Peptides against a protein of PDB entry 6B4J. Designs and how they scored, part 243

Target 1, 315 residues: chain A of PDB entry 6B4J
Amino acid sequence: DITMQWYQQLQDASMQCVLTFEGLTNSKDSQAKKIKMDLQKAATIPVSQISTIAGSKLKEIFDKIHSLLSGKPVQSGGRSVSVTLNPQGLDFVQYKLAEKFVKQGEEEVASHHEAAFPIAVVASGIWELHPRVGDLILAHLHKKCPYSVPFYPTFKEGMALEDYQRMLGYQVKDSKVEQQDNFLKRMSGMIRLYAAIIQLRWPYGNRQEIHPHGLNHGWRWLAQILNMEPLSDVTATLLFDFLEVCGNALMKQYQVQFWKMLILIKEDYFPRIEAITSSGQMGSFIRLKQFLEKCLQHKDIPVPKGFLTSSFWRS

## One batch from the design tools (peptide; made by RFdiffusion4, then SolubleMPNN)

Design b1_p28_2_s3 (from b1_p28_2, 9 letters changed)
Fold by OpenDDE base, seed 3:
Structure b1_p28_2_s3 (fold): chain B 315 residues (1-315), chain A 28 residues (1-28)
Amino acid sequence: as target 1 above (315 residues)
Amino acid sequence: SEEELKEAEKLLKEVEEAARKYKEKLAE
């Protein structure tokens, strides 16, 4: 399976990255510990500052992240911080930055769907300039949300139940599995972030370059989902999340082909979802149904709420 | 690009084929 090979390659690259900066993370030296903490803060704090308030602020955040990744000193916590402070500094920062982007999907976007767009446009722009960060974003995303690949992890003989639950994307703390609603909320946030990344370009970059992970990957994701058996509650939820965020962009890009795909979803795939949907899971099902019916009736997919406009970039 | 559209068409056909196979299985 080509998709699974790609998944594994990204995971392997992520693991290799961790190994490359192990010296920095495991060091007992006080100076190394200080450098690690400074680099971690420099990588993650700017991402946490991303907001929907003003385009100018977003540009400042982008420039700071890019400067850090370019080996330039940046101010963080009142200190000058550079990846050159340690030979493993760049690898560490790239890894932590990518991890933080995915975490913002998991937490911020999960709670505030509109936050997907400002986070995604920064992530996309950084990815364009720093491809390794993009690969690491995918690796983190795929690990936390296997449905973003997409694949459904299977239970193997001899596997611990908790390990299987973690593979499915559940958080397990103190032998307690995460509640289904919280799980779906986190998965939704990550899928929405992904759907935003694949369609957005940083407006101050070289727009002549091809998107490093563009809408063609969205089309592949959609096709792969439809080629799989639906999973109860999960498929209906994430399919809606994905289409709500990037459906308009897919419509514009693929036009007639997009509408053919949407008809296949409604006529062929939706009954399969219905067949596995229990009475307690009707919420996600109904939401998807209403969305599909509305889009097909109007022959249009609305621009998602929170989509960044020209006015945003002038602020 | 033209290549991207061709790939998209290929993937769409795969979805159509999957749907067909599923329907055939149900008729069995």
Scores: peptide ipSAE 0.645, ipTM 0.950, DockQ to the pose 0.801
Fold by OpenDDE base, seed 1:
Structure b1_p28_2_s3 (fold): chain B 315 residues (1-315), chain A 28 residues (1-28)
Amino acid sequence: as target 1 above (315 residues)
Amino acid sequence: SEEELKEAEKLLKEVEEAARKYKEKLAE
């Protein structure tokens, strides 16, 4: 399967990256530990500062991240920090930065859906300039949310139940599995972030270049989901999240083909979701149903709440 | 691009075919 090969390739690249900077992470030297902490803060703090407040602030954050990745010194925690402080510094920063973007999807976007757009536009812009960061974003995303690939992990003989639960994307702490509602909330955040990334371009970059991971990947994701058996509660939830965030962009890009796809979802795929939906899981199903019916009735998908406007960039 | 639209059409047809096959299986 080509999709699974791509997944594995990204995971292998991510693992190789971790091995490359293992010397930095495992060092017992006090100076190396200090450098590691400074680099980690320099990579992650700017991402945590992303907000919907002002476009000018977003530009400052972007410039700081780009400067760090370009080998320039940046101010972090009152210190000058550079990836050149350690031979493994760049790989470490790229990995931690990518991890932080996905974590913002998992945490911030999960709680505040509108936060997807400012995070995504920075991620997209950084990806355009630093392709390795983009690959690592995908690797982290795919590992935490296999449904973003998409694939559904299967239980293998001899596997511990907890390991299977982790493969499905559940958090397991002290032998306690995460509640289904919290799990779906985190998955939703990550899918929403992904759906935002594939449609957004950094407005201050070279717009003549092709998006490094654009809407064509969104179309592929949607097609692949529809070619798979639905998973109870998960498929209905994530289809809604995806279409709410990038449905308008897909509509504009694919036009007649997009509406054909929506009809297939409603008429052919929806009954399959219904067949596996229990009475206790009807919430996600009903939400998707109402969304699809509204979109088909109005022949329009609304621009998602939180979409960045020209006024945002002038602030 | 024209190439992107062609790919999109191909993927759409695959979804249509999958849906058809599923319906046929249910009828058996």
Scores: peptide ipSAE 0.641, ipTM 0.949, DockQ to the pose 0.845
Fold by OpenDDE base, seed 2:
Structure b1_p28_2_s3 (fold): chain B 315 residues (1-315), chain A 28 residues (1-28)
Amino acid sequence: as target 1 above (315 residues)
Amino acid sequence: SEEELKEAEKLLKEVEEAARKYKEKLAE
């Protein structure tokens, strides 16, 4: 399976990255610990500052992240910080930055769907300039949300139930599994972030270059989902999230092919979702149904709420 | 690009085929 091979390659690269900066993370030296903390803050704080307030502020954040990744000193917490402070600094920062982008999907986007767009445009722009960060974003995303690959982890003989639950993306703490609503909320946030990344380009970059992970990957994701058996509640939720965020972009890109795909979803795949949907899961099912029916009736997919406009970039 | 559209068409056909096979299985 080509998809699973790709998944594994990204996970291996991520694991290798962790090993490369193990010296920095495991150091007992006080100076090394300080450097680690400074680098971690420098990598993650700018991402936390991403907001929908002003395009100018977003550009400042982007420039700061890019400067850090380029080996230039940046101000963080009143200190000058550079990846050159440690030979493992760049690998560490790339990993932590990628992790933070995915975490913003998991937390911020999960709670505020509109936040997907400013986070995604920065992530896309950084990915264009720093491909390794993009690969690490995918690795973190895939690990936390296997449905973003997409694949559905299977229970293997001898596997502990908790380990299986973690593979499915559930958080398990003190032998307590995460509630289904919280799980779906986090998965939704990550899928929405992904759907935003694949369609957005940083406006101050070289637009003549091909998107490093563009809408063609979105089309592949959708096709792969439709070639899999639906999961109860999960598939209906994530299909809606994905189509709400990137459906308009897919429509514009693929035109007639997109509408054929949407008809297949409504006529062929939706009944399969219905067959596995319980009375307690009707919310996600109905939401997807209404979305599909509205889009097919109007022959249009609306621009998602929170989509960045020209006025945003002039602010 | 034309290449991207061709790939998209290929993937769409795969979905169509999967749907067909599923319907055939149900009729069985």
Scores: peptide ipSAE 0.649, ipTM 0.951, DockQ to the pose 0.824
Fold by OpenDDE base, seed 4:
Order: sequence, then structure tokens, then C-alpha cells
Structure b1_p28_2_s3 (fold): chain B 315 residues (1-315), chain A 28 residues (1-28)
Amino acid sequence: as target 1 above (315 residues)
Amino acid sequence: SEEELKEAEKLLKEVEEAARKYKEKLAE
């Protein structure tokens, strides 16, 4: 399976990255610990500062992240920080930065869907300039949300239930599994972030270049989902999240093909979702139904709330 | 690009075929 091969390659690359900076991570030297903490803060704090407030602030954040990844010194916590402070500094920063982007999907976007767009445009722009960060974003995303690949982890003989639950993306703490609503909220945030990344380009880059992970991957994701059996509650939730965020962009890009796909979703795939939907899961099902019906009736998908406009970039 | 549209069409056809096969199985 080509999709699973791709998944595994990204996971292997992520694992190799961790091994590469293990010396920095495991060092008992006081100076190394200080460098690690400074680099971690320099990588993650700018991402946390991303907001919908002003395009100028977003540009400053982008420039800071790019400078850090380019080996230039940046100010963090009142200190000058550079990846050159340690031979493993760049690998560490790339990994932590990618991890933080996915975490913002998992937490911030999960709680505030509009936050997907400013985070995604920075991530997309950084990915364009630093492909390794993009690969690591995918690796982190795929690990936390296998549905973003997409694939559905299966229970294997001899597997512990908790391990299976973790593979599905659930958090398990002290033998307590995460509540379904919290799980779906986190998965939704990550899918929404992904759907935003694949359609957004950093406006101050070379627009003539091909998107490093563009809408064609969104089309592939959608096709792959539709070629799989639906999962109860999960498929309806994430399909809605995906289409709400990038449906308009897919419509513009693929036009007639997009509408054919949407009809297939409504007429062929939706009944399959209905067949596995329990009475307690009708919320996600109804939401998807209403969305599809509205879009097909109007022959339009609305621009998602929070989409960055030209006025945002002038602020 | 034309290549991207061709790939998209291929993937769409695969979805159509999967849907057809599913319906056929239900009819059995």
C-alpha cells in the first residue's frame, strides 16, 4: 500500500530525527541543558503567539521562525539564541517546531476553529522554505491523528487495549481513556489545521512555486477516505471538518470533478455512514447531512470562517 | 495543471468504482 509506505517513511524520518538530537536531549551538562531549553522556547513560543489580530504581527513571527531555522540568532526570553549553539540544534528545533504546529491544531484549533488559518499559513510558508519541517509536521500529525493519513488502526492479536486506543489517537492516562467528545475535538482540530495548510500559501514567498503539500493531497485524502469503510462518529465528524475548511478551495480547483465527488459523498457514501451511526451520534451525522445538502442545493461551498483576507495582510 | 487534473480524474474514477462494487455486494 503506497499510503502506508508513505506513512511509515515519515515515521521513520521522525524517529531518525529524534535519534539525531538525542545527545542534546539526554545531556547532563548544564550548558547543554540551557541550550536545549533556549532552543525549545525559541522554536515553540513564536508559534504560540500566532493570532488572528494582524498580518504584520504574523509576518514578524514568520520571519523569526525562518531566521531561527536559517541559523541566524534570534531573541528569545531576553537572550540571543541560535541553532548553531549545538551541532544537533537545527534537528532539535525542526522537530520541536513541527510538534508545536500539530499541538496548536490539537489544542488551539480544536477550541477555536478560526485559528487554523493563521497557524496554517505560517506552517505552509515555513514548509516551503524548510521541507524537513513539513515532513515532521506530517509525521507528528499522522501519529496523533491516523485519520489524517488516512488509515484506521486495527486491533492485532496480543495487543493491549490501551495501546490500541493510543494508536487510534486516544489519550490514555492512569488507565483512563479520553472521553469521546474530547477525542473528536482534538482530531477535528488537527484535520482542520491540515485542511488549511494544503490550501494556503505564504503571501510573501514566491507564488510561482508549487505548494509543497497542496490541494492535490487534499483530493487524495478525500478519495482515500471514500474508498474506506466509515468509522462510527469519526468519519462523519472529520469529513465535515475537512469539507468545511477546504471544500471551497477544492471546488475552485477541481470544479466539475469536485461536484461529482460531492454527489458521490451524498448519494453513495453518506448512506454507509448512516448505517453505522447510533442515536447518540446523530449530531455529527446531521451536521454533515445539512452541510452536504446546503452545498449541493446552492452549488456553492462558503468560504470558511476565519479565512485570511487581503485586509488582514494590510493590518 | 493538466497533470493534476488527470490524477484527480483517476482518483475520482476509483471512488466511483469502489461505490459500484459496494452496491453490487449489497445486492448479493
Scores: peptide ipSAE 0.644, ipTM 0.950, DockQ to the pose 0.799

Design b1_p28_2_s4 (from b1_p28_2, 12 letters changed)
Fold by OpenDDE base, seed 5:
Structure b1_p28_2_s4 (fold): chain B 315 residues (1-315), chain A 28 residues (1-28)
Amino acid sequence: as target 1 above (315 residues)
Amino acid sequence: MEEELKEVEELLEKVEKAAEEYKKEREE
């Protein structure tokens, strides 16, 4: 399976990255520990400052992240910080930055769906300039949300139930599995972030270049989801999240082909979702149903709430 | 990009085939 090979390659690259900076992360030296903490803060704090408030502020954050990745000194916590402070500094920063972007999907976007767009446009712009950060974003995303690949993890002989639950993306703490609603909320945030990344370009970059991970990957994702048996509650939830965020962009890009896909979802795939939906899971199902019916009736998919406009970039 | 497009086309064909099979199963 080509999709699973791609998944494994990204995971292997991520693991190799961790091994590369192990000397920095495992050092007992006080100076190395200080450098590690300074680099971690420099990589992650700017991402946490991303907001929907002003385009000018978003540009400042982007420029700071790009400067850090380019080996330039940046101000963080009242200190000058550079990846050149340690030979493993760049690899460490790229890994932690990518991890933080995915974490913002898992936490911030999960709670505030409109936050997907400013986070995604920065991530896309950084990915364009720093492809390794993009690969690491995918690796982190795929590990936390296998449905973003997409694939449904299978139970293997000899596997502990808790390990299987973690592979499915559930958090397990003190032998207690995460509640379904919290799980779906986190998965939704990550899928929404991904759906935003694949359609957005940084407006101050070279727009003549092809998107490093564009809408073609969104089209692939849909095709792969539809080629899989639906998973109870999960498929209906994430399919809605994906289409709400990037459906308008896919409609504009693929036109008639998109509508054929949407009809296929409604007429052929949706009954398969219905067949596995229990009475307690009807919320996600009904939401998807209403969305599909509205879109097909109006022959339009609305621009998602929080989509960045020209007025945002002038602020 | 061409290889990616081919992959998507193959996936779509599989989806269409599966949809047709599912329709037949529902009509029977």
Scores: peptide ipSAE 0.027, ipTM 0.650, DockQ to the pose 0.470
Fold by OpenDDE base, seed 1:
Structure b1_p28_2_s4 (fold): chain B 315 residues (1-315), chain A 28 residues (1-28)
Amino acid sequence: as target 1 above (315 residues)
Amino acid sequence: MEEELKEVEELLEKVEKAAEEYKKEREE
């Protein structure tokens, strides 16, 4: 399976990255610990500052992240910080930055869906300039949300139930599994962030270059989902999230082919979702149904709420 | 990457064919 091979390659690259900076992370030296903390803050704080307030502020954040990744000194916590402070500094920063982008999907986008767009446009722009950060974003995303690949992890003989639950993307703390609603909320945030990344380009970059992970991956994701048996509640939820965020962009890109796929979802795939949907899960199913029916009736998919306009970039 | 593209193309062709079949069934 090519999809699983791709997944494994990204996970292997991520693991190799962790091994590369292990010396920095495991150091008992006080100076190394200080450098690690300074680099971690420099990588993560700018991402947490991303907001929908002004395009100018978003540009400042982008420039700061890009400067850090380029080996330039940046101001963080009142100190000058550079990846050159340690030989493993760049790998560590790339990993932590990618982890933070995915975490913003998991937390911020999960709670505020409109936050997907400013986070995604920065992530896309950084990915264009720093491909390794993009690969690490995918690795973190796939690890936390296997449905973003997509694949459904299977229980293996001898596996602990908690480990299987973690593979499915659930948080398990003190032998308590995360509630389904919280799980779906986090998965939704990550899928929405991904759906935003694949359609957005940083407006101040070289627009002649091909998107490093563009809408073709969205088309692939849909094709893969449709060739899988649906999961109860999960498939209906994430399919809605994905189509709400990137359906307009896919419609514009693929035209008639997109509408054929949307009809296939309604006529073929929907009955399969319905067959596995319990009475307590009808909310996600009904939401997807209403969305598809509305889109097919109007022959249009609306631009998602929070989509960045020209006025945002002039602010 | 070429093999990945072929797999995606095959999946898309299956989706397109199925969509056309469903369209015909509705017109009948």
Scores: peptide ipSAE 0.029, ipTM 0.629, DockQ to the pose 0.157
Fold by OpenDDE base, seed 3:
Order: structure tokens, then sequence, then C-alpha cells
Structure b1_p28_2_s4 (fold): chain B 315 residues (1-315), chain A 28 residues (1-28)
């Protein structure tokens, strides 16, 4: 399976990255520890500062991240920080930056869906300039949310239940599995972030170039989801999240083909979701149903709330 | 790009076929 090969390749690249900077992460030297902490802060703090407040602030954050990745010194925590402070500094920063973007999907977007767009446009712009960061974003995303690949992890003989739960994307702490609602909330945030990334371009970049991971991957994701048996609650939730965020963009890009896909979802795939939906899981099912019916009735998918407008970039 | 488009087209064809089969199974 080409999709699984792609998944594995990204995971291998991510693991190799971790091994590359292991010297920095495992160092007992006080200076190396200080550099590590400074680099980690420099990579992650700007991402946490991303907000819907003003386009000018977003540009400042982008420029800071890009400067850091370009080997330029940046101010962080009152200090000048550069990836050149350690030979493994760039790999470490790229990894931590990518991890932080996915974490913002998992946490911030999960709680505030509109936050997907400013985070995604920065991530997309950084990905365009720094492809390795993009690959690492995918690696982190796929590991935390296998449904973003998409695939449904299977239980293997001899596997511990907790390990299987972790593979499914659940957090397991002290032998306690995460509650379903919290799990779905986190998965939703990550899918929404991904759906935003694939449609957004940084407005100050060279927009004549092809998006490094564009809407074609969204189309692929939908096609792959529809070729899989639905998973109870998960498929209905994430399909809705994905379509709500990028459905308008897909409609504009693929036009008649998109509507054919949407009809197939409603007529053929949706009943398969219904068949596996229990009475306690009807919320996600009903939400998807209402969304599909509304879109088909109006022959339109609304622009998602929080979509960045020209007025945002003038602020 | 062309290879990616071909992959998507192949996936779409599979979806369409699966949908047609599923529709037939329901009408039966």
Amino acid sequence: as target 1 above (315 residues)
Amino acid sequence: MEEELKEVEELLEKVEKAAEEYKKEREE
C-alpha cells in the first residue's frame, strides 16, 4: 500500500531526526543543556503566540521562525539564540517546531476551531521554505492521529491493550485510557489543522509555486477514507471536521467532481456509518448528516468560520 | 504531479465502483 509506505517513510525520517540530535538531548553538559532549552523555547514559543488578532503580528511570528530556521540569531527569553550554537541545533529545532504545530492542533484548535487558520497559514508558509519541517509535521500528525494518513490501526496478537490504544491515538496515563470525548476533541483539532494547512498559502511567499502539500492531498484523504470501513464515532466526527474546514476549497478546486464525491458520501458511505453508529454516538452522526444535507440542498459549502480575509492581512 | 493525479483518479474510480456495488447490494 503506497499510503502505508508513505506513512512508514515519514516515521522513519522522524526517528532518524531524533537519533541525529540525540547528542544534544542526552548531553549532561551544562552548556549543551542550556542551548537545548534555549533552542526549544525559540522553536515553540512563537508558535504558541499565533493568534487571530492581527496579520502584522502573524507576519512577525513567521519571520522569527523563518529566521531561526535560516541560521539567523533570534531573540528568545531575553537571549540571542541561533541553531548554529550546536551542530545538531537545526535538526532539533525543526523537529520541535513541527511537534509544536501538531500540538497546537491537538490542544488549541481542539478547543478553538477558528485557531486552525492562523496556525495553518504559518505552518504552510514555513513548509514552503523548509520542506523538512513539513515532513516532520506530517510525521508527528500521523503518529498522534493515524486517521490523518488515513489508516485504522489494528490489534496484533501479543500486543498490550494499552499499546493498541496508544496506536489508535488515545492517551494512556497510569493505565487509564483517555475518555472518548477528549480523544475525539484532540483528533478533531489535528484534522482541522491539517485541512487548513492543505488549502492555505502564506501570502508573502512566492505563490506562483505549487503548494508543497496542497488540496490534492485533501482529495486523496477523502478518497482513502471512503475506501475504508468506517470506524464508529471517529469517521463521522473527522469527516465532518475535514469537510467543514476544507470543503469549500475542495468545491472550488474540483467542482463537479467534488459534488459527485459528496453525493457518494451521502448516498453510499453515510449509510455504512449509520450501520455502525450506536445510540450513544448519534451526536457526530447527526452533525455529519445535517452538514451533508445542507450542503447538497444549497449546492454550496460555506467558507469556514475563522477563514483569513484580506482585512486580516491589512491589520 | 501527474503521478499524484493518476493515483487520485484511481482512488476515485475505486470509490465510484465501491459505491455502485454498495448501492446495488442495498437495492437487492
Scores: peptide ipSAE 0.030, ipTM 0.670, DockQ to the pose 0.472; fails the geometry check
Fold by OpenDDE base, seed 2:
Structure b1_p28_2_s4 (fold): chain B 315 residues (1-315), chain A 28 residues (1-28)
Amino acid sequence: as target 1 above (315 residues)
Amino acid sequence: MEEELKEVEELLEKVEKAAEEYKKEREE
């Protein structure tokens, strides 16, 4: 399976990255520890500052991240910080930056869906200039949310239940598995972030270049999901999240092919979701149903709430 | 990009076939 090979390649690259900066992370030297902490803050704080407040502020954040990744000194925590402070500094910063973008999907976007767009446009713009950060974003995303690949992890004989739960994306702490609602909320945030990344371009970049991970990957994701048996509650939730965020962009890009796919979802795939939906899972099912029916009736998918407008970039 | 598009087209064909089979099973 080409998809599984791609998944494994990204995971291997991520693991290799961790090994590359292990000297920095495992150092007992006080100066190395200080550098590590300064680099970690420099990589993660700007991402946490991303908001929908002003386009000018978003540009400042982007420029700061890009400067850091370019080996330029940046101000962080009242100090001048550069990836050149340690030979492993760049790899470490790229990894931590990518991890932080995915974490913002898992936490911020999960709680505030509109936050997907400003985070995604910065991530897309950084990915365009720094492809390795993009690969690491995918690696972190795929590990936390296998449904973003997409694949459904299978239980293997001899596997511990907790390990299987973790592979499915559940958090397991002190032998307690995460509640289903919290799990779905985190998965939703990550899928929404992904759906935003694949459609957004940084407006101050070279628009003549091809998107490094564009809508073609979204189309592939959708096709792969539809070729899989639906999972109870998960498929209905994430399919809705994906279509709500990037359905308008897919409609514009693929036109007749998109509508054919949407009809196929409603008429053929949706009954399969219904067949596995319990009475306690009707919320996600009904939401998907209403969305599909509305889109087909109106022959339109609305622009998602929180989509960045020209007025945002002038602020 | 052409290879990726071809893969997507093949996936879509599989989805269409599966949908047709599912419709037949529901009509029987």
Scores: peptide ipSAE 0.027, ipTM 0.652, DockQ to the pose 0.474

